# Designs tried in a protein design run: peptides against a protein of PDB entry 6IDX. Part 23

Target 1, 380 residues: chain A of PDB entry 6IDX
Amino acid sequence: KELAKLSADVTFATEFINMDGIIVLTRLVESGTKLLSHYSEMLAFTLTAFLELMDHGIVSWDMVSITFIKQIAGYVSQPMVDVSILQRSLAILESMVLNSQSLYQKIAEEITVGQLISHLQVSNQEIQTYAIALINALFLKAPEDKRQDMANAFAQKHLRSIILNHVIRGNRPIKTEMAHQLYVLQVLTFNLLEERMMTKMDPNDQAQRDIIFELRRIAFDAESDPSNAPGSGTEKRKAMYTKDYKMLGFTNHINPAMDFTQTPPGMLALDNMLYLAKVHQDTYIRIVLENSSREDKHECPFGRSAIELTKMLCEILQVGELPNEGRNDYHPMFFTHDRAFEELFGICIQLLNKTWKEMRATAEDFNKVMQVVREQITRA

## One batch from the design tools (peptide; made by RFdiffusion4, then SolubleMPNN)

Design b1_p9_4_s4 (from b1_p9_4, 5 letters changed)
Fold by OpenDDE base, seed 5:
Structure b1_p9_4_s4 (fold): chain B 380 residues (1-380), chain A 9 residues (1-9)
Amino acid sequence: as target 1 above (380 residues)
Amino acid sequence: SLPPLSLAR
């Protein structure tokens, strides 16, 4: 207890470390000797002293043994561990993951996100905070392949559901530390969109072009009896598609694929359009047809609007930016749905279409409409 | 002048 308190002092820490004191603490953890009276209390103070000593940055985190890592991971994975030991073990694992890529690799082999999710189901907000902090650390330090796997895992859906039900909708106020960890998790989750946001469409890729054809088909062919495929020659068909792409509100009516070559938002805009068209088909068809039937120059160009809205949402959500220590603003909505970004896009594109109509906008007013929509989204 | 659209909070 006294050591744990004194370990916060840098002068004491320096002298204690110079006396190999930290090695003694690591060996106490490694030994796992449960035979001591008050072992749990002693261990909690040992872990506190170890953490406080390491926080001075005098000793590299790489000094810890694999046995130490396994013991700490064991305190996180074992049921019915003392809350004080669990909290400190989570904090130590977080610090190890953040400070060493070598330790990250070892820890990622010893613990799963699923094990950490179990610590979110408790009534202790401090345990929940440290569990999310460790998840965030693992997510931040994961290589891109593993990060995508973590994102796609059932664990993320379950994690979001557990956070929503046990943290956000809990009967207790969210502390600043928890709000920060929820913010970090949100930022790291949105950063998974960065790859698609920075992926240029290849105008020569037939598979990517077929998505644009599918958008056209859903908008215009959904009610067309396939029997009325006019035997119109290849030229009439090409002219028809150019008209359809104009009605869809693409900037390049001849080759809409060119509208997706700019990054950001690249292919992410096409993903949002396709999601809207497939999941919210009636809303998509309504938005497209309401504007495609207008000859009054007050048509809202869906394709252009969807691209610029996707870019705007990426800017508002800071996609590709690292989380900042001073921020604690999280959006509970992003924990309610697996495809929360695409659902947000679907809400915002309807808002944009409404705002365009209310403003009686023309193509010349496009940037003004987007500015109003930005203010509306950021104030909501 | 486009009317200021305030989303009513």
Scores: peptide ipSAE 0.008, ipTM 0.601, DockQ to the pose 0.015
Fold by OpenDDE base, seed 4:
Structure b1_p9_4_s4 (fold): chain B 380 residues (1-380), chain A 9 residues (1-9)
Amino acid sequence: as target 1 above (380 residues)
Amino acid sequence: SLPPLSLAR
């Protein structure tokens, strides 16, 4: 108990570390000896002292044994652990993951995100915060392959639903620390879009061109079976498609693939457009046809708007940026839906289309409309 | 009806 208090002092910590004091603390944890009277209290103070000593940065985290890691992970994975031990164990694991890639690998073998989700189903917001912090640390330090798997696990309706129901919709105000961890989780989740955001369309890739063609088909030929388009002359067909791509509002209506060669937003814009067209088909068709029937130069160019909106959303959501320690702004919406980014796009494209109409905008007003829409999104 | 932008909050 006194050690745990004194360990916060750098002078004491330095002296205690020089006396191999940390090694003694680690051995106490490694022993797992539950036979002592007041074991839980002793362990809680031991873990506190260990954290405070390690926070001075004098000793490398790599000094810890696999047995120590297993004991700490055991305190997190066991259903009946003292809250004080659990909290400190989560914090230790977080620090290990953040400070050592070798420790990350070992910890990722001993614990699962599923086990950490159980600690979100509690009334203690501090435990919830440390659980999310450890999830975030694991996500941040995961190699790309495992990060996608974790993202898929986070994309699991379960984590999002648990956060939504037990944290966000909890009867308690969200503390700053929790808000930060929710922000971090959101940023890390959006950073998975970076690859697609930075992927240029290959204008020669037929599969990618077929997606653009599918956008045209859904908008204009929704009742036509794709199989039976008769071999009407290639030139007339090409000219027809050029008209359709103009009506879709592509900048390059001759070769719309060229509009997706700019990064950002690259292929991510096409993904959003395809999602809208497939999941919200009526909304998509309405937006396209309302603008395709206009002869008054007040047509909202859907294709261009979708690309620039995707880019804008990436900028607003800071896609590809590391989480900022000073930021606590999270969007509850991102915990309500599996494809929250694409759904946000679908909301914002309707807002853009509405704003365009209200402003009586022309193509020359495009940037002004986008500025107004940005303000509307950021104030929402 | 446009979904309320309040969903982004």
Scores: peptide ipSAE 0.010, ipTM 0.563, DockQ to the pose 0.023
Fold by OpenDDE base, seed 2:
Structure b1_p9_4_s4 (fold): chain B 380 residues (1-380), chain A 9 residues (1-9)
Amino acid sequence: as target 1 above (380 residues)
Amino acid sequence: SLPPLSLAR
């Protein structure tokens, strides 16, 4: 107990470490000896002293034995562990994962995300915070091949539902530390979009071109009886499609695929457009047709707007960036829907279309409209 | 006192 208090002092810590004191603490954990009176209290103080000593950065985390890791992981994975031991064990595992890739590999073999989710279903916010912090650490340090699998496990409706119901909708205020961990989880979840954001469209890929053609079909042919077989020759068809791509608001009316060669947002913009067209078809058709029927130079170019809005949303959400320390701004809406990014895009594209009309904008005002829309999104 | 979270520093 006194050791745990004194271990916060750097002078004491330096002297204690020089006396191999930290090795003695690790051996106490490794032994697992329940024979002592007040074992749980003694263990809680031992783990506190260990953390405080390691926080000075004098000793490498790689000095920790596999037996120690297994004991700490055991306190997190076993039912009915004392709250005081569980909290410190979660914090130790987080620090191990963050400071050593070798320790990450060993911990990832001993603990599952499912076991950590069980610690979210409690009334203790400190336990919930440490559990999310360890989830975030495991996700951040995962190799690229495993990162998508972990993300798919995190993208499971279950984790989001548990966070929403037991953390966000809990009967208590969210503390700063929990808000930070929710922010980190949000950033790490949006970083899954980075691959699509950085994927250039291949203008020669027929499957990708067929998606652009499907956007045209949904906008202009959805009410047309399929009996109007387009019987007119190939050249008239090409001229017709160029007009349709102009009405859709693509910058390159001849080859709209060229608009998706810029990264960011690359193919992610096309994914958002296709989602809007399929899931919110009435909204998509309305936006396209309202602007396609205008000859007054006040047309909102949907295709260009969708691309630049996708890029803007990626910038606002910091897609592809590491989580920043001291940031606590998480959006609860991202825990309420499975496709929250695409739904946010669908809301923001309607806001953009409205703002364009209200400003009586032309193509020359495009950047001014985007700036106003950015301010509207970031104030919401 | 619980140690601070390393990610919250």
Scores: peptide ipSAE 0.000, ipTM 0.412, DockQ to the pose 0.250
Fold by OpenDDE base, seed 3:
Structure b1_p9_4_s4 (fold): chain B 380 residues (1-380), chain A 9 residues (1-9)
Amino acid sequence: as target 1 above (380 residues)
Amino acid sequence: SLPPLSLAR
């Protein structure tokens, strides 16, 4: 207990480390010896002292043994551990993951995100915070392949549902530390969109062209069977499609695929448009047809608007950026839906169309409308 | 605050 308090002092820490004191603490954890009458209390203070000593940055985290890691991971994976031990064990694992790639690899073998989800289903916000912090650390340090697997675990309805129900909708105020971890988790989740955001459409890829054709079909031929292959369109049919692509509000009416060659937002804009068209078909059709039937030069170009809105949402959500220290601005909506980005796009594209109408905008006002919409989204 | 999903009605 006194050691745990004194370990916060850098002078004491330096002397204690020079006396191999930290090695003694690690060996005590490694031994797993429950023989002492106050083992749990002693262990909690040992872990506190260890963490405080390591926080001085005097000793490399790589000094810890695999046995130590397994013991700490064991305290996190076993449900009947004292809350104080669990809290310190989560914090130690977080620090290990953040400070050492070698330790990350070992910890990622011993602990699953599923085990950490159990620590979100508690009334202790500190435990919940450290559990999310460890998830975030694992996500940050994961190689690209494992990051996608973790992403799929975050795409699991379960983790989002647990965070929503036990953290966000909890009967207690969200502390700054928890709000920061929720922000970090949100940023890391949206960074998974970066690949699609930076993927250029290939104008020669027929499969990608067929998606654009499907957008046209849904808007104008909603009753037409998709099995009607875009058969050998006569020149008259090409001219008809050019008109349809103009009505859809693409910048390149001849080859709309060219509008998706700009990165950002690349293919992510097409993904959003397709999601809107399939999941919110009535909304999509309404937006397209309301603007396609206008002859007053006040048409809102859906295709252009969808692309620039997707780009703007990526900028607002900082897609591809690392989480910033001291930020705690998270959006609860992103925990309510599996396709939260696409749902946000669907809300914002309706807002854009409304704002365009209210402003009586023309194509020349496009950037001004986008600025107003940005302010509306960022103030909401 | 993200516009509440209620604005989609």
Scores: peptide ipSAE 0.012, ipTM 0.525, DockQ to the pose 0.022; fails the geometry check

Design b1_p9_5_s1 (from b1_p9_5, 4 letters changed)
Fold by OpenDDE base, seed 3:
Structure b1_p9_5_s1 (fold): chain B 380 residues (1-380), chain A 9 residues (1-9)
Amino acid sequence: as target 1 above (380 residues)
Amino acid sequence: MVASFSKAL
């Protein structure tokens, strides 16, 4: 207890470390339950002293043994562990993951995100905070292959549901540190969109072109049985599609695939458009048809607007950026839906269409509308 | 942001 309190002082920490004191603490943990099982309080203070000593940055985290890691991971994986031991064990693992790639690899073998989710189902917000912090650390340090495994849609859905129900909708106010960890998790979750944001459409890929054709079909042919497409010659059909792609508000009316070759937002814009068209079909059809029937030059170009809005949302959500220290501006809505980005897009495209009408905008006003919409989104 | 959009969701 006294050691744990004194370990927060850098002068004491320096002297204690120079006396191999940290090696004594690690060996106490490594010796396992036989010495400390009767003294959960002594273990909690040992882990506290160890963490406070390491937080001074005097000693590398790489000094810890695999036996030490296994003991700490064991305390996190054990049912009915003391709250203080669990909290300090989570914090130690977080610090290990953040400070050493070698320790990350070893910890990722001993602990799963599924095990950490159980520590979110508690009333202790500090345990919840360190559990999310460790999940975030593991996600930050994961190689791309392991990030995909951690990003498993089911595991993410379960994690979001648990966070929503046990943290965000909990009976306790969210502390600053928890708000920061929720912000970090949000940023890391949206960084999974980076691949699609940076993926260029191949204008020669027929499957990708068929998605654009499906957007046209949903907008204009929703009631037409595909069997009754009149045998209009190939040229009339190509001219018709060029008109339809103009009405959809693509910049390249001849080959809309070219509009998705710009990165960002690349294919992510097409994914959002397809999601809107399939999940919110009435909203999609309404937006397209309200603008496609205008002859007054006040038509809102849906295709161009969807692309630039997707890019804007990526910028606002910092897609592809590392989480910033000291930020705590998480959005609870992103924990309520599995496709939260696409749902946000669906709300924001309606806002854009409304703002365009209210401004009586033309194609020349496009950037000005986008600026107003950005301000509306960022203030909301 | 959240309070206005969470009512629209």
Scores: peptide ipSAE 0.008, ipTM 0.518, DockQ to the pose 0.026; fails the geometry check
Fold by OpenDDE base, seed 5:
Structure b1_p9_5_s1 (fold): chain B 380 residues (1-380), chain A 9 residues (1-9)
Amino acid sequence: as target 1 above (380 residues)
Amino acid sequence: MVASFSKAL
């Protein structure tokens, strides 16, 4: 207890470290399974002293043994651990993950996000905060391949559901620390879109072109019996598609693939358009047909609008940016849906289409409409 | 909007 209190002082910490004090504390934890199990308070103070000493940055986290990591991970995995031990163990693991890529690799082998989700189901918001902090640390330090796996996993859906039900909709006010961790998790989750945002469409890739063809099919062929495709030669078909791509509001109505070569938003805009067309088909068809039937120059170009809106949403959500320590503004909406970005896009494209009509906009007003829509999104 | 949509969702 006294050591834990004194370890917060840098002068004491320096002298204690110079006396191999950290090595003594690590050995106490490493040996602890038999001796400290009856002295939960002593272990809690040992872990507190260790954390406070390491937080001075005098000693590298890389000095920590695999045995120590396994003991700390063991305390996090035990169902009936003391609350203070659990909190300190989560904080130690977070600090290890943040400060050492070598320790991240070792910890990621010993602890799964699924195990950490169990600590979110408790009524103690401090444990919940430390558990989300460790999840965020693991997510931040994960290599790209593992980040994508963590995102696509059943664990991520379950994590969002547990956070929503046990943290956000919990009976307790959200503290600033928890709000910050929820913000961090939100930012890290949206950063998974960065790859698609920075992926250029290849205009020669047939599979990518087939997505644009599918957008056309969904918008215009929904009532056309495939039997009545007249045997009009390749030229009439090409001219028809060029008309349809103009009606879809692509900038390059001859080769719409060219509109997706600009990064950001690259392929992410096409993903959003395809999601809207498949999941919210009636909304997609309505938006396209309402504008495609207009001859008054007040048509909202859906394709161009979808691309620029996707880019705008990436900017508003700070896709590809690191989380800021001074921020705690999270949006509960992003924990309600698996495809929250695409759902946000589907809402915002309807807002854009409405705002375009209300402004009686033309193609010349495009940037003005986008600015009004940006203000509406950021204020609402 | 996000706060208004957080009430609508």
Scores: peptide ipSAE 0.006, ipTM 0.507, DockQ to the pose 0.027; fails the geometry check
Fold by OpenDDE base, seed 1:
Structure b1_p9_5_s1 (fold): chain B 380 residues (1-380), chain A 9 residues (1-9)
Amino acid sequence: as target 1 above (380 residues)
Amino acid sequence: MVASFSKAL
């Protein structure tokens, strides 16, 4: 107890570390002594002193043994552990993951996000906070391949559902630290969009061109019986498709694939359009047909608008940026859906289309509409 | 404020 209190003082910490004091603390934990397991308070203070000593940055986290990691991970995995031991064990694991890539690898073998979900289902918001903090640390330090696996829809859908139901919709006010960890998780989740945001369309890729063709089909062929596509010559079809791509509001009416070669937002804009067209088909068709039937120069160019809106949403959500320590502005809606970005896009494209009409905008007003829409989104 | 849009649609 006194050691844990004194360990917060840098002068004491320096002298205690110089006396190999941290090695003594680690060995006490490593010994797994039936003594420490019988004295939960002594273990809690040992872990507190260890954490406070390490927080001075005098000793590298890489000094920690695999045996120590296994003991700490063991305390997190035990169904009946003292709250203070659990909190300190989660915080130690977080700090290990954040400060050492070698420790991350070892911890990622001992602990799964699935095990940490159990600590979100408790009434203690501090335990929930430390559990999300450790999840965030694991997510932040994960290699790209493993980050995508951690992102894989079922584990994340379950995690989001648990966070939504047990944290956000909990009967307790969200504390600043929990709000920060929810913000961090949100940022890290949106950073998974960076790959698609930075992926250029290949105009020669047939599969990518087939997506653009599918957007056209959904908008204009949904009412046409597939039996009545007359065998009109290849040139009439090409001219028809150019007209359809103009009505879709692509900038390049001849080759819409060229509109997706700019990064950001690259292929992410096409993903959003396809999602809207497949999941919210009536909304998609309505937006496209409402603008395609206008002869008054007040048509909202859907394709251009969707690309620039996707880019704007990436900028607003800071996609590809690291979480800021000073921020705690999480959005509960992003925990309600597995495709939260695409759903946000679907909401915002309707807002854009509405704002365009209200402003009586023309193609020359495009940037002004986008500014107004940005202000509306950031004030929402 | 994104939370208010999810209630308005």
Scores: peptide ipSAE 0.008, ipTM 0.525, DockQ to the pose 0.025; fails the geometry check
Fold by OpenDDE base, seed 2:
Structure b1_p9_5_s1 (fold): chain B 380 residues (1-380), chain A 9 residues (1-9)
Amino acid sequence: as target 1 above (380 residues)
Amino acid sequence: MVASFSKAL
């Protein structure tokens, strides 16, 4: 108890470390001594002293043994552990993951996200905060292949549902530390879009071109029986499609695939357009047809607008950026839906179309409309 | 904003 209190002082910490004091504390934990198991309070103070000493940055985390890691992971995976031991064990694991890639690999073998999710189903917000912090640390330090696996639909859906029901909708106000961890989780979740945001369309890829053709089909052929494909010659079809791509508001209406070669937002814009067209078909058709029937130069170019809006949303959500330690602005809406980014796009494209009409905008006003829409999306 | 979007979703 006294050691844990003194370990917060850097002068005491330096002298205690010089006396091999950390080695003594680690050996006490590693020995799994029946003495420490009978005195939960003594173990809690040992872990507190260890954490306070390591927080001074005098000793490298790489000095930690595999036996120590297994003991700490054991305290987190046990169904009945003292609250103080659990809190300190979660914090120690977080610090190990953040400070060493070698320790990350060892911890990722001993602990699953599923075990950490159980610590979110409690009324103690401090335990919930440390559990999310460790999930975030594991997610941040995961290699790209494993990061996508951690992001796989089942783990994410279950995690989001539990956070929504037990943290956000909990009977307690969200503290600053929890708000920060929810922000970090949000940023790390949206960073999974970075690959698609940075993927250029290949204009020669037939499967990608078929998506653009499907957008045209949904907008203009929704009532045309596929049996009535007129046997009109290949040139008349190309000329017709060029007109349809102009009505869809692509910048390159001859070859719309060229509009998706710019990164950001690359293929992510096409994914959003296809989602809107399939999931919110009536909204998509309405937006396209309202603008395709205009001959007054006040048509809102849907294709160009969708691309630039996707880019803007990526900038607002900081897609591809590391979480900032000073930020705590998480959005509860992103925990309510599995495809929250595409749903946000679907709301914002309607806002853009409305704002375009209200401003009586032309193609020359495009950047002004986008600026107004950005302000609307950042103030709401 | 979040409260307006969360009501629109």
Scores: peptide ipSAE 0.007, ipTM 0.512, DockQ to the pose 0.026; fails the geometry check

